Peptides against a protein of PDB entry 7MKK. Designs and how they scored, part 27

Target 1, 71 residues: chain A of PDB entry 7MKK
Amino acid sequence: SMKEKVKAKLVEIRKFVPFIRRVRIDFQDTLSKVQGHRLDALVNLLDREDVSMSSLNKIEVIIDKLRTRFN

## One batch from the design tools (peptide; aimed at target 1 S52)

Design b2_p25_5 (made by RFdiffusion4)
Pose (drawn by RFdiffusion4):
Structure b2_p25_5 (pose): chain A 71 residues (1-71), chain P 25 residues (1-25)
Amino acid sequence: as target 1 above (71 residues)
Amino acid sequence: EEEEEEERWEEQDEFLDELLEELEE
């Protein structure tokens, strides 16, 4: 059943791509380079679909961790 | 093909763990 279980989460979880993109731009003045890079690669990854469930769970936490360190 | 998919998933997990560590700092 997991097969799909992914698609669903990626759909919900892709609503934050603009939010991340914003965080990267508004605070390019606040964050390191290696933070800027990994935030981009995060966007690039959420744009693919060979995305592991084990990674999406890691991405939901990383997002909860930015909805509160910024914003 | 299954081994290549697993390697891609491991690389994605390693990269996301490194990003989580940076954000917790």

Design b2_p25_5_s1 (made by RFdiffusion4, then SolubleMPNN; from b2_p25_5, 9 letters changed)
Fold by OpenDDE base, seed 4:
Structure b2_p25_5_s1 (fold): chain B 71 residues (1-71), chain A 25 residues (1-25)
Amino acid sequence: as target 1 above (71 residues)
Amino acid sequence: SEEEKKRKEKEQDEFLDELLELLDE
């Protein structure tokens, strides 16, 4: 079901939470204050269970951007 | 409810769209 697919994708995306936290801290001087704040909010969002597939796909793009810039 | 779900999805999408734009700065 779509619900099961969303849950599975959420589990996979959550594996990157430690990475997001690390980027937010290690590159705090490079990131603007608002960027840092929004990354914190992103981590908080991933703690929720009511994240849509659309949102998860966008989060994947965000993670890819972070990986490209900071790794 | 379905309405609440749709509202949350919209808010999430708007938040993430903003973040995508911010990361391009």
Scores: peptide ipSAE 0.643, ipTM 0.892, DockQ to the pose 0.841
OpenDDE base, seeds 1, 2, 3, 5: peptide ipSAE 0.642, 0.640, 0.642, 0.642; ipTM 0.891, 0.891, 0.891, 0.892

Design b2_p25_5_s2 (made by RFdiffusion4, then SolubleMPNN; from b2_p25_5, 9 letters changed)
Fold by OpenDDE base, seed 3:
Structure b2_p25_5_s2 (fold): chain B 71 residues (1-71), chain A 25 residues (1-25)
Amino acid sequence: as target 1 above (71 residues)
Amino acid sequence: EEEEKKRLEKEQDEFLDELLKLLDE
């Protein structure tokens, strides 16, 4: 079901929360203040259970961008 | 209830769209 797919995607995306936190801290001097604040908000969003598949797909793209820029 | 869920999803999407743009800076 779509609900189960969302749950599975959320579990997979949450595996990157430590990475996002590390980027936020390790590159704090490189990131703008607004970028840093939004990354903090992203981590907070992933702590929620009410995240749509659309949102999760966008978060996946964001993670890919972070990986490209920050390893 | 369902409308509130839709509003929340929209706000989440808008937030994420902004972040996508910010990361290109």
Scores: peptide ipSAE 0.695, ipTM 0.910, DockQ to the pose 0.832
OpenDDE base, seeds 1, 2, 4, 5: peptide ipSAE 0.694, 0.693, 0.693, 0.695; ipTM 0.909, 0.909, 0.909, 0.910

Design b2_p25_5_s3 (made by RFdiffusion4, then SolubleMPNN; from b2_p25_5, 11 letters changed)
Fold by OpenDDE base, seed 2:
Structure b2_p25_5_s3 (fold): chain B 71 residues (1-71), chain A 25 residues (1-25)
Amino acid sequence: as target 1 above (71 residues)
Amino acid sequence: SEEEKKKKEEEEEKFLDELLELLDE
């Protein structure tokens, strides 16, 4: 079901939460305050159970961009 | 409600779109 697919995607995306947290801390001096706050908010969003597939797909793109800029 | 759910999804997408723009700077 779609619900099961969302849950599975959420589990996979959550594997990158430690990476996002590391980017937030390791590059704190490079990131703007706004960028830092948004990354914190992103981590908080991933703690929720009611994230849509559309949002999860966008988060995947965000993670790819973070990986490109921050290794 | 369905309307509230839709509103939350729209807010999430706006947030994520803004973050994408910020990361492109």
Scores: peptide ipSAE 0.571, ipTM 0.863, DockQ to the pose 0.810
OpenDDE base, seeds 1, 3, 4, 5: peptide ipSAE 0.568, 0.570, 0.569, 0.572; ipTM 0.859, 0.861, 0.862, 0.865; seeds 4, 5 fail the geometry check

Design b2_p25_5_s4 (made by RFdiffusion4, then SolubleMPNN; from b2_p25_5, 9 letters changed)
Fold by OpenDDE base, seed 3:
Structure b2_p25_5_s4 (fold): chain B 71 residues (1-71), chain A 25 residues (1-25)
Amino acid sequence: as target 1 above (71 residues)
Amino acid sequence: SEEEKKKLAEEQDKFLDELLELLDE
């Protein structure tokens, strides 16, 4: 079901939370204040259970951008 | 409700869209 797919995707995306936190800290001086705050908010969002597949797909793109710039 | 879930999803998407734009800077 779609619900099960969302749960599975959420589990996979959450594996990148340590990476996001690491980027936030290691590049704090490179990131703008607003970028830093939004990354913090992103981590908080991933702690929630009510994240849609649409959101998870966008988060995946965000992670790809972070990997391109900071990894 | 389903409507509330939809609204929440839209707000989340808006947040993420803005973040995507910010990361292009």
Scores: peptide ipSAE 0.663, ipTM 0.905, DockQ to the pose 0.924
OpenDDE base, seeds 1, 2, 4, 5: peptide ipSAE 0.662, 0.661, 0.661, 0.662; ipTM 0.905, 0.904, 0.905, 0.905

Design b2_p25_6 (made by RFdiffusion4)
Pose (drawn by RFdiffusion4):
Structure b2_p25_6 (pose): chain A 71 residues (1-71), chain P 25 residues (1-25)
Amino acid sequence: as target 1 above (71 residues)
Amino acid sequence: EAEEELLEENEELLEEEEEELEEEE
């Protein structure tokens, strides 16, 4: 059943890509380079589909962690 | 380099998920 379980989560979770992109640009003046990079790679990865469930769960938390550190 | 690290970690996690599915079968 998991096969699909992924697609669903990726669909919902891709609604934050603009939010992340915004965080990266508005606060390029606040965050490090290595934070800028990893935030880009985060976007690049959410653009793929060979994405592990175990990585989406880490992504949901990493997003909850930016919805509150910024915003 | 950050994208490559994330892709490697993602592949490792996919391999772990495949092993767990094989054990369940």

Design b2_p25_6_s1 (made by RFdiffusion4, then SolubleMPNN; from b2_p25_6, 11 letters changed)
Fold by OpenDDE base, seed 3:
Structure b2_p25_6_s1 (fold): chain B 71 residues (1-71), chain A 25 residues (1-25)
Amino acid sequence: as target 1 above (71 residues)
Amino acid sequence: SALKELLEENEKEKKKEEEELKKKE
């Protein structure tokens, strides 16, 4: 089902939550207050169970961009 | 940025959900 696909994708994307938290901490002094808040909000979004497939796909692209910039 | 757009979309969805909850009280 679509619900099962969303759940599977959410589990996959949640594997990057520790990475996002690490970026938030390690780059806290270089990030603007707004950028830091956005990373916190991204983590909080991934704690929800009602995240759409569209949002999860966008988050995946964001994580890839973060990996490119911060790795 | 894609992050900004994503978060703005989700804040709009949250506000709609909150408004729907208030309409049911």
Scores: peptide ipSAE 0.244, ipTM 0.688, DockQ to the pose 0.084
OpenDDE base, seeds 1, 2, 4, 5: peptide ipSAE 0.236, 0.235, 0.238, 0.242; ipTM 0.680, 0.680, 0.681, 0.685

Design b2_p25_6_s2 (made by RFdiffusion4, then SolubleMPNN; from b2_p25_6, 9 letters changed)
Fold by OpenDDE base, seed 5:
Structure b2_p25_6_s2 (fold): chain B 71 residues (1-71), chain A 25 residues (1-25)
Amino acid sequence: as target 1 above (71 residues)
Amino acid sequence: SALEELLKENEKEREEEEKKLEEEK
């Protein structure tokens, strides 16, 4: 079902939460306050159970962009 | 930014869903 697909995608995306938290900490001095707050909000969003497939796909793109800046 | 737009969109979506749930009560 679509619900099962969303749940599976959410589980996969949540594997990157520790990475996002690490980016937030390691780049804290270089990030603007706004950028820092956005990363915090992204983590908080992934703690929710009502994240749409559209949102999850957008989050995946964002994570890929973050991965280009964080080795 | 893409992150900003995502967060704003998701906030609006949640607010709309909450309003619908309140109207159905």
Scores: peptide ipSAE 0.248, ipTM 0.702, DockQ to the pose 0.113
OpenDDE base, seeds 1, 2, 3, 4: peptide ipSAE 0.241, 0.236, 0.245, 0.243; ipTM 0.695, 0.690, 0.699, 0.698

Design b2_p25_6_s3 (made by RFdiffusion4, then SolubleMPNN; from b2_p25_6, 11 letters changed)
Fold by OpenDDE base, seed 5:
Structure b2_p25_6_s3 (fold): chain B 71 residues (1-71), chain A 25 residues (1-25)
Amino acid sequence: as target 1 above (71 residues)
Amino acid sequence: SELEKLLEENKKELEEEEKKLKELE
């Protein structure tokens, strides 16, 4: 079901939360408040259980771009 | 910075997800 697919996708994407947090910390001094808040919002959204598949797919793309530029 | 550049390139998507989070809260 779609519900099960969402749960599976959420579990996979959450594996990258520590990576996102590390990037956020590494650039803490140079990021604007608004950009820092957007990264924090991304992580906060992944802490929820009511996230849609469309949101998870968009977040996954952003994470892939982060991984490409920040190993 | 490189991170700021990436975030700016994806501003639309990030703002959409930020808005969704705000609506859920």
Scores: peptide ipSAE 0.623, ipTM 0.900, DockQ to the pose 0.057
OpenDDE base, seeds 1, 2, 3, 4: peptide ipSAE 0.609, 0.623, 0.619, 0.605; ipTM 0.895, 0.899, 0.898, 0.892

Design b2_p25_6_s4 (made by RFdiffusion4, then SolubleMPNN; from b2_p25_6, 10 letters changed)
Fold by OpenDDE base, seed 5:
Structure b2_p25_6_s4 (fold): chain B 71 residues (1-71), chain A 25 residues (1-25)
Amino acid sequence: as target 1 above (71 residues)
Amino acid sequence: SALEELLKENEEEKKKEEEELKKKE
């Protein structure tokens, strides 16, 4: 079902939550308050059970962008 | 930024979904 696909994708994307938290900490001195807040909000979004497939796909793209900057 | 747009879109989607649920009750 679509519901099961969303759940599976959410589980997959949640594997990157530790990475997002690391980016937030490691780049804290270079991040603006707004950028830091956005990363915190992204983590909080992924803690929800009602995240849409569209949102999950967009989050995946954002994670890929973060990975290009995370050394 | 793409992150800001995503977060705003998600907030708007949730608000719409909540409003639709309330109308169906």
Scores: peptide ipSAE 0.199, ipTM 0.640, DockQ to the pose 0.133
OpenDDE base, seeds 1, 2, 3, 4: peptide ipSAE 0.193, 0.197, 0.195, 0.194; ipTM 0.634, 0.639, 0.637, 0.634

Design b2_p25_7 (made by RFdiffusion4)
Pose (drawn by RFdiffusion4):
Structure b2_p25_7 (pose): chain A 71 residues (1-71), chain P 25 residues (1-25)
Amino acid sequence: as target 1 above (71 residues)
Amino acid sequence: EEEEEEEEDEELDEELDELLEEEEE
């Protein structure tokens, strides 16, 4: 059943892509280079679909951890 | 407060590394 279980999460989880993109730009002045890079690769990854469930769970937490460090 | 922010940033970097390492595999 997992097969799909991914697609669903990726759909919900892609609504934050603009949010992340905003965080990256507004605070390019606040964050490191290696934080800018990893934040971009995060966007690039959320743009694919060969995405593991184990990695989406990690992404949900990395998002909850930016909805509160910023914003 | 500054130390706590630095710790949060280090934790975030670590989690992002773990994520990217898993997706490279």

Design b2_p25_7_s1 (made by RFdiffusion4, then SolubleMPNN; from b2_p25_7, 11 letters changed)
Fold by OpenDDE base, seed 5:
Structure b2_p25_7_s1 (fold): chain B 71 residues (1-71), chain A 25 residues (1-25)
Amino acid sequence: as target 1 above (71 residues)
Amino acid sequence: SEEERKKEEEELLKLLDELFEEEKK
């Protein structure tokens, strides 16, 4: 089902939460306050169970951009 | 509301996609 697919995708995306948190902390001095806030919001969003597949796909792209910039 | 939350989520995702780009004027 779509719900099962979403939950599976969410599990995979959540594997990057520690990375996002690390970026937020390690680069806190170089990130702007608004950038830091948005990263915090991203982590908070991934704590939810009701994130759509569309949103998860967008989040995957965002994480890829973070990985490119911050290794 | 759920509608408000979804709107905020979409806005957040747009902003995150442009996280390292100059703010749109």
Scores: peptide ipSAE 0.578, ipTM 0.867, DockQ to the pose 0.103
OpenDDE base, seeds 1, 2, 3, 4: peptide ipSAE 0.572, 0.578, 0.574, 0.578; ipTM 0.864, 0.866, 0.865, 0.867

Design b2_p25_7_s2 (made by RFdiffusion4, then SolubleMPNN; from b2_p25_7, 8 letters changed)
Fold by OpenDDE base, seed 2:
Parts: structure tokens; sequence; C-alpha cells
Structure b2_p25_7_s2 (fold): chain B 71 residues (1-71), chain A 25 residues (1-25)
């Protein structure tokens, strides 16, 4: 079902939460307040159960860009 | 490199802002 697909995608994306938290901490002195807040908001969003497939696909793109920039 | 990194950062921030605006709806 679509619900099961969303749950499976959310589980896969949540595997990157520790990475996002590490980026937030390791670059805290370099990040602006707004950039730090955006990363915190991204982590908080991934803790929700009502995230759409559209949002999860966008988050995947964001994570790929973070991985490229922060290695 | 610096100009490319800046463009990539701006694109990331735009995607984050779009996502946060959608969650506020």
Amino acid sequence: as target 1 above (71 residues)
Amino acid sequence: MEEEEKREEEELLELLDELLEEEAK
C-alpha cells in the first residue's frame, strides 16, 4: 500500500538522522543561526509520523547535498 | 570551487525553506 511505501521510505531516511545531527554539531561554529535552525527543523520533521512521500523525496535530495558538501 | 560551493549552499537552503513552508500548511 501507499502507507507501507511511505513507512519504508521514512525508515530509510531516518538512518541519516545521526549524520544530520553530526553536521549540526561539527559545523556549529561555521553555520549561521538560521542554517543551524534549518538543520534542527529537518531532524524534527523526520521524527513526525505524518510526512508525505513528496516531502520524503525532497528530504532525500537535501541529504544527498549535505553528504556531498560535508563528506 | 568557492562560487560553486556557495551555489550548492544556496540551493540546499532553498530546498529546506520550501520543505518547511509545506509543513506549515
Scores: peptide ipSAE 0.103, ipTM 0.606, DockQ to the pose 0.721
OpenDDE base, seeds 1, 3, 4, 5: peptide ipSAE 0.101, 0.083, 0.098, 0.099; ipTM 0.604, 0.610, 0.629, 0.601

Design b2_p25_7_s3 (made by RFdiffusion4, then SolubleMPNN; from b2_p25_7, 10 letters changed)
Fold by OpenDDE base, seed 2:
Structure b2_p25_7_s3 (fold): chain B 71 residues (1-71), chain A 25 residues (1-25)
Amino acid sequence: as target 1 above (71 residues)
Amino acid sequence: SREEEEKELEELNKLLDELFEEEKK
């Protein structure tokens, strides 16, 4: 079902939460307050169980951009 | 380049904005 697919995708995306947290901390001094807040909000969003597939796909793109910018 | 880095950051911020706007819908 779509619900099962979403849950599976969420599990995969959550594997990057430690990376997002590391970016937030390691580059805190170079990030704007807004950027830091957004990363915190992103981590909090991934703690939820009601994230849509559309949002998860967008988050995957965001993570790719973070990896490009912050290795 | 600095310009490319700025563009990438702008794109990232845009994607984040779109994400959180979607979550409010």
Scores: peptide ipSAE 0.341, ipTM 0.780, DockQ to the pose 0.855
OpenDDE base, seeds 1, 3, 4, 5: peptide ipSAE 0.338, 0.336, 0.337, 0.339; ipTM 0.777, 0.774, 0.775, 0.778; seed 4 fails the geometry check

Design b2_p25_7_s4 (made by RFdiffusion4, then SolubleMPNN; from b2_p25_7, 10 letters changed)
Fold by OpenDDE base, seed 4:
Structure b2_p25_7_s4 (fold): chain B 71 residues (1-71), chain A 25 residues (1-25)
Amino acid sequence: as target 1 above (71 residues)
Amino acid sequence: SAEEEKKELEELLKLLDELLEEEKK
């Protein structure tokens, strides 16, 4: 079902939360407070259980771009 | 450079901003 697919996608994306936190910390001195809060907001969004598949797909793109640039 | 990396990250964060605005609706 779509519900099961969403849950599976969320579980996979959540595996990258530690990576996002590392990016946040590694670049803390070069990022503005607002920019840092954006990354925090991404992590907070991934704590939600009601994120749509559309949003999860967009988050995946963002994470993939982060991984490409920051390992 | 740090500035180049910051600029690249900013572009990604713009995408994030759009996403966050969508989630607020």
Scores: peptide ipSAE 0.179, ipTM 0.710, DockQ to the pose 0.477
OpenDDE base, seeds 1, 2, 3, 5: peptide ipSAE 0.172, 0.171, 0.146, 0.178; ipTM 0.697, 0.697, 0.678, 0.710

Design b2_p25_8 (made by RFdiffusion4)
Pose (drawn by RFdiffusion4):
Structure b2_p25_8 (pose): chain A 71 residues (1-71), chain P 25 residues (1-25)
Amino acid sequence: as target 1 above (71 residues)
Amino acid sequence: EEEEEEEEELNELLDELFEAQEEYE
């Protein structure tokens, strides 16, 4: 059943791509280069679909961790 | 010091994400 279980989460979890892109731009002045890079690769990855469930769970937490370190 | 710790934690989480995705591929 997991097959789809992914698609669903990626759909909901893609609503934050603009949020992340904003965080990267507004605070390019606050964060490191390696934080800028990893935040881009995060966007690039959320744009694919060969994305593991084990990674989406890691991405939900990484997002909860930015909804509160910024914003 | 707390902000630096938060930055290190974020970097670690992102590294773990990209390593786990590479292993999956």

Design b2_p25_8_s1 (made by RFdiffusion4, then SolubleMPNN; from b2_p25_8, 12 letters changed)
Fold by OpenDDE base, seed 3:
Structure b2_p25_8_s1 (fold): chain B 71 residues (1-71), chain A 25 residues (1-25)
Amino acid sequence: as target 1 above (71 residues)
Amino acid sequence: SERKKEEQELLELLDELFEEEKKDL
């Protein structure tokens, strides 16, 4: 079901929360304040249980870009 | 919803994080 797919996607995306937190901290001096704030907000968003599949797909792309830029 | 709009705005802003800075001419 779509509901189960959303849950599965959320679980997979949440695996990258530690990575996002590490980027936020490790590159704090490189990132602007607003960029840091947006990363914090991303982590907070992933704490929610009601994120849509469309949003999760966008988040996945963002995480991929983070991985490319920050390893 | 308002929450959904704010969420989408955040995601758009995060996507812009990776845009290269334009050099002044």
Scores: peptide ipSAE 0.375, ipTM 0.773, DockQ to the pose 0.090
OpenDDE base, seeds 1, 2, 4, 5: peptide ipSAE 0.370, 0.371, 0.369, 0.369; ipTM 0.769, 0.771, 0.768, 0.769; seed 4 fails the geometry check

Design b2_p25_8_s2 (made by RFdiffusion4, then SolubleMPNN; from b2_p25_8, 8 letters changed)
Fold by OpenDDE base, seed 3:
Structure b2_p25_8_s2 (fold): chain B 71 residues (1-71), chain A 25 residues (1-25)
Amino acid sequence: as target 1 above (71 residues)
Amino acid sequence: SEEEEEEKELLELLDELFKEEEEDK
């Protein structure tokens, strides 16, 4: 079901939360304040249980960009 | 809802996270 797919996607995306947190900390001195704040907000968003599939797909693209930039 | 609009705004901002840095290079 779509509900199950959303749950599965959320679980997969959450696997990258530690990575996002590490980027936020390790590159704190090179990130602007606004960039740091937005990364914090991204982590907070992923703590929610009611994120839509469309949002999760967008988040996945964002994480891919982070992975490309920060390995 | 307000929460949905805030989430949408955040995602738009995150999509542009590094655009300014790329433009300055």
Scores: peptide ipSAE 0.319, ipTM 0.720, DockQ to the pose 0.093
OpenDDE base, seeds 1, 2, 4, 5: peptide ipSAE 0.263, 0.272, 0.284, 0.293; ipTM 0.696, 0.697, 0.703, 0.707

Design b2_p25_8_s3 (made by RFdiffusion4, then SolubleMPNN; from b2_p25_8, 10 letters changed)
Fold by OpenDDE base, seed 2:
Parts: structure tokens; C-alpha cells; sequence
Structure b2_p25_8_s3 (fold): chain B 71 residues (1-71), chain A 25 residues (1-25)
């Protein structure tokens, strides 16, 4: 079902939460306050259980951009 | 829903995180 697909996608995306947290901490001195807050918000968003597939796909793109920039 | 709208707005703001960087390149 779509619900199961969303849950599976969420589990896969959540694997990047430690990476996002690491970026937030390691680059805290170079990030603006708003950038830091947005990364915190991203982590908080991934704690939710009601994130749609469309949102998860967008989050994946964002994470890919983070990986490109911060390795 | 209102929550969906808020999430969409947040995702748009997160996407903007990289716009400033792309403009700086």
C-alpha cells in the first residue's frame, strides 16, 4: 500500500538524520542562524510519522544537495 | 491540511538554503 511505501521511504530517509546532525554541528560556525535553524527543522520534520511521499522525495533532494556540499 | 501547508513551506525554505550558495558561485 501507499502507506507502507511511505513508511519504507521514511525509514530510508531517516538513515541520513545522523549526517544532517553532523553537518549542523561540524559547520555550526560557518552556518548562519537561519541555516542552522532550517537544518534543525529538517531533523524535526523527519521525526514526524505523517510526512507525505511527495515531501519525502523533496527531502531526499535536499539531502543530496547537502551531501554534495558537505560530503 | 494546514500541517501539509506548513511542511511544504518548510521544504521551500530548506530549498532556499542552497539558492544563496548557488548565487555565490
Amino acid sequence: as target 1 above (71 residues)
Amino acid sequence: SEKEKEEKELLELLDELFKEEEEAK
Scores: peptide ipSAE 0.203, ipTM 0.677, DockQ to the pose 0.094
OpenDDE base, seeds 1, 3, 4, 5: peptide ipSAE 0.193, 0.192, 0.201, 0.192; ipTM 0.669, 0.661, 0.674, 0.668

Design b2_p25_8_s4 (made by RFdiffusion4, then SolubleMPNN; from b2_p25_8, 8 letters changed)
Fold by OpenDDE base, seed 5:
Structure b2_p25_8_s4 (fold): chain B 71 residues (1-71), chain A 25 residues (1-25)
Amino acid sequence: as target 1 above (71 residues)
Amino acid sequence: KEEEEEEKELLELLDELFEEEEKAK
């Protein structure tokens, strides 16, 4: 079902939360306050259970960009 | 619904994190 697909996608995306937190800390001196705040908000967003598939797909793209730039 | 709108705005703002880098390519 679509509900099961969303749940599976959320589980996969949450695996990157430690990475996002690490980027936030390791690059704190090069990030603006607003950029740092947005990364914190992204981590908080991934704690929610009511994230749509469309949002999860956008988050995946953002994480891929973070991985390319910071990993 | 307000939380969903705030979520969409956040995702748009997160894309801007890379805007200067994308413009330099």
Scores: peptide ipSAE 0.279, ipTM 0.710, DockQ to the pose 0.094
OpenDDE base, seeds 1, 2, 3, 4: peptide ipSAE 0.267, 0.277, 0.271, 0.275; ipTM 0.705, 0.701, 0.706, 0.709

## One batch from the design tools (peptide; aimed at target 1 S52)

Design b2_p26_1 (made by RFdiffusion4)
Pose (drawn by RFdiffusion4):
Structure b2_p26_1 (pose): chain A 71 residues (1-71), chain P 26 residues (1-26)
Amino acid sequence: as target 1 above (71 residues)
Amino acid sequence: EELEELWEEQDEFLDELEEEVDKIPL
């Protein structure tokens, strides 16, 4: 059943791509280069669909960790 | 096998990103 279980989470979780993109730009002045890079690769990855469930769970946390370190 | 290797690389990258995000103060 997991096959789809992915698609669903990716759909919901792609609503944060604009939020991440905003975080990257507004605070390019606050964060390191390696933080800028990893935030970009994060956007590039959320744009694909060969994305593991195990990495989406790591993304949901990573996003909860930016909804509160910024915003 | 190729898809599993890709998923491992995605996990490793996201663990390193989580470490960088934890360096940012609340």

Design b2_p26_1_s1 (made by RFdiffusion4, then SolubleMPNN; from b2_p26_1, 9 letters changed)
Fold by OpenDDE base, seed 3:
Structure b2_p26_1_s1 (fold): chain B 71 residues (1-71), chain A 26 residues (1-26)
Amino acid sequence: as target 1 above (71 residues)
Amino acid sequence: KKKEELEKEQDKFLDELLEEVDKVPV
């Protein structure tokens, strides 16, 4: 079901929460306050259960971009 | 209705973050 797919995607995306937190901290001095806050908000969003598949797909793209630039 | 509003707000936030990630000077 779609609900099961969302749950599975969320589990996979959540595996990158430690990475997002690491980016937030390691580049804190380079990131603007707004950028840092947005990364914090992203982590907080992933703690929620009411995230759509559309949102999860966007988050996946964000993570891919972060991995490309910060790894 | 509230679910749709939440999704729209989430999408807006994520769209902005997508743009910001490309602009980070790192």
Scores: peptide ipSAE 0.578, ipTM 0.860, DockQ to the pose 0.786
OpenDDE base, seeds 1, 2, 4, 5: peptide ipSAE 0.570, 0.573, 0.577, 0.575; ipTM 0.859, 0.859, 0.860, 0.859; seed 1 fails the geometry check

Design b2_p26_1_s2 (made by RFdiffusion4, then SolubleMPNN; from b2_p26_1, 12 letters changed)
Fold by OpenDDE base, seed 5:
Structure b2_p26_1_s2 (fold): chain B 71 residues (1-71), chain A 26 residues (1-26)
Amino acid sequence: as target 1 above (71 residues)
Amino acid sequence: SEKEKEDEEQDKFLDELLEVIDEVPV
Protein backbone atom coordinates (compact mmCIF):
# COMPACT_ATOMS: atom_id res chain seq x y z
CA SER B 1 0.00 0.00 0.00
CA MET B 2 0.98 3.66 -0.31
CA LYS B 3 1.08 3.92 3.49
CA GLU B 4 3.59 1.06 3.66
CA LYS B 5 5.67 2.68 0.90
CA VAL B 6 5.71 5.98 2.82
CA LYS B 7 6.91 4.21 5.98
CA ALA B 8 9.68 2.41 4.07
CA LYS B 9 10.78 5.65 2.36
CA LEU B 10 10.85 7.52 5.68
CA VAL B 11 13.09 4.83 7.22
CA GLU B 12 15.55 5.13 4.32
CA ILE B 13 15.58 8.96 4.35
CA ARG B 14 16.18 9.06 8.13
CA LYS B 15 19.50 7.26 7.57
CA PHE B 16 20.79 10.60 6.22
CA VAL B 17 19.87 12.69 9.30
CA PRO B 18 23.41 12.41 10.77
CA PHE B 19 24.81 13.64 7.44
CA ILE B 20 22.44 16.65 7.38
CA ARG B 21 23.43 17.51 10.97
CA ARG B 22 27.12 17.36 10.04
CA VAL B 23 26.61 19.66 7.03
CA ARG B 24 24.80 22.13 9.29
CA ILE B 25 27.67 22.17 11.81
CA ASP B 26 30.72 21.84 9.52
CA PHE B 27 29.58 24.65 7.22
CA GLN B 28 27.96 26.88 9.84
CA ASP B 29 30.29 29.80 8.98
CA THR B 30 29.53 29.47 5.25
CA LEU B 31 25.76 29.04 5.47
CA SER B 32 23.54 32.09 5.90
CA LYS B 33 21.35 32.35 8.98
CA VAL B 34 18.27 31.41 6.94
CA GLN B 35 20.05 28.43 5.34
CA GLY B 36 21.10 27.12 8.74
CA HIS B 37 17.61 27.56 10.16
CA ARG B 38 16.04 25.73 7.21
CA LEU B 39 18.44 22.78 7.59
CA ASP B 40 17.54 22.62 11.28
CA ALA B 41 13.87 22.63 10.30
CA LEU B 42 14.51 19.80 7.81
CA VAL B 43 16.01 17.63 10.56
CA ASN B 44 13.03 18.43 12.79
CA LEU B 45 10.63 17.49 9.98
CA LEU B 46 12.27 14.06 9.69
CA ASP B 47 11.54 13.42 13.38
CA ARG B 48 7.83 13.47 12.50
CA GLU B 49 5.70 10.52 11.36
CA ASP B 50 3.24 12.60 9.27
CA VAL B 51 5.43 13.23 6.20
CA SER B 52 3.84 12.72 2.77
CA MET B 53 5.36 10.76 -0.11
CA SER B 54 5.57 14.04 -2.07
CA SER B 55 7.64 15.59 0.72
CA LEU B 56 9.87 12.51 1.06
CA ASN B 57 10.63 12.56 -2.67
CA LYS B 58 11.65 16.23 -2.44
CA ILE B 59 13.79 15.52 0.63
CA GLU B 60 15.61 12.82 -1.35
CA VAL B 61 16.46 15.43 -4.01
CA ILE B 62 17.65 17.83 -1.29
CA ILE B 63 19.92 15.16 0.22
CA ASP B 64 21.39 14.40 -3.21
CA LYS B 65 22.14 18.11 -3.72
CA LEU B 66 23.76 18.35 -0.27
CA ARG B 67 25.90 15.28 -1.01
CA THR B 68 27.03 16.81 -4.31
CA ARG B 69 27.96 20.18 -2.78
CA PHE B 70 29.22 19.21 0.68
CA ASN B 71 30.64 15.65 0.22
CA SER A 1 -8.62 18.99 4.75
CA GLU A 2 -6.30 19.93 7.61
CA LYS A 3 -3.83 17.21 6.58
CA GLU A 4 -3.88 18.35 2.95
CA LYS A 5 -3.06 21.91 4.08
CA GLU A 6 -0.14 20.65 6.17
CA ASP A 7 1.16 18.62 3.22
CA GLU A 8 1.02 21.73 1.02
CA GLU A 9 2.92 23.73 3.64
CA GLN A 10 5.56 20.98 3.85
CA ASP A 11 5.94 21.00 0.07
CA LYS A 12 6.27 24.80 0.03
CA PHE A 13 8.94 24.67 2.75
CA LEU A 14 10.90 22.03 0.83
CA ASP A 15 10.61 23.95 -2.47
CA GLU A 16 12.07 27.02 -0.76
CA LEU A 17 14.84 24.91 0.79
CA LEU A 18 15.77 23.56 -2.66
CA GLU A 19 16.11 27.14 -3.87
CA VAL A 20 18.12 28.26 -0.82
CA ILE A 21 20.62 25.38 -1.16
CA ASP A 22 21.55 26.62 -4.64
CA GLU A 23 22.54 29.96 -3.08
CA VAL A 24 25.33 28.42 -0.97
CA PRO A 25 28.71 29.85 -2.09
CA VAL A 26 30.54 26.49 -1.99
Scores: peptide ipSAE 0.569, ipTM 0.860, DockQ to the pose 0.788
OpenDDE base, seeds 1, 2, 3, 4: peptide ipSAE 0.567, 0.569, 0.566, 0.568; ipTM 0.858, 0.860, 0.861, 0.860

Design b2_p26_1_s3 (made by RFdiffusion4, then SolubleMPNN; from b2_p26_1, 10 letters changed)
Fold by OpenDDE base, seed 4:
Formats: sequence, C-alpha cells, structure tokens
Structure b2_p26_1_s3 (fold): chain B 71 residues (1-71), chain A 26 residues (1-26)
Amino acid sequence: as target 1 above (71 residues)
Amino acid sequence: EEKKKRDEEQDRFLDELLEEIDKVPV
C-alpha cells in the first residue's frame, strides 16, 4: 500500500539523520542562521510519522545534494 | 484541508532548503 511505501521510505531516509546533524554542526560557522535553522527543521520533520511521499522525495534529493556538497 | 496546507508548507520549506544548499560556500 501507499502507507507502507511511505513508512519504508521514512525508515530509509531516517538513516541519514546523523549525517544531517553532522553537516549542521561541522558547517555551523559557514551556514547562515536561516540555513542552520532549516537543517534543524529538516531533522525535526523526520521525527514525524505523518510525512508525505512528496516531502520524502524532496528530502531524498536534499540528502543527495548534501552528500555531494558536504562529503 | 489542514493536512494539505501542512504538506504545501513543508514542500515550500524543502524547496527553499534545496535552493540554499548551492549557496553555501564549501
């Protein structure tokens, strides 16, 4: 079901939360306050269980971009 | 409606974050 697909994708995306937190800390002095806040908000969003597939797809793109730019 | 509005706000937030990543000097 779509619900099961969302749950499975959320589990996979959550594996990158430690990486997102690491980027936020390692680049804290380079990031603007707004950019830092957005990364914090991204981590907080991933704590939710009601994240849509649309949002999860965008988050996947964001993680890929973070991996390309920051390690 | 509330869920739809939240999803739209989340999508805007994520789009803005995606745009900002390219602006961060590495």
Scores: peptide ipSAE 0.675, ipTM 0.909, DockQ to the pose 0.760
OpenDDE base, seeds 1, 2, 3, 5: peptide ipSAE 0.667, 0.670, 0.667, 0.664; ipTM 0.906, 0.908, 0.907, 0.906

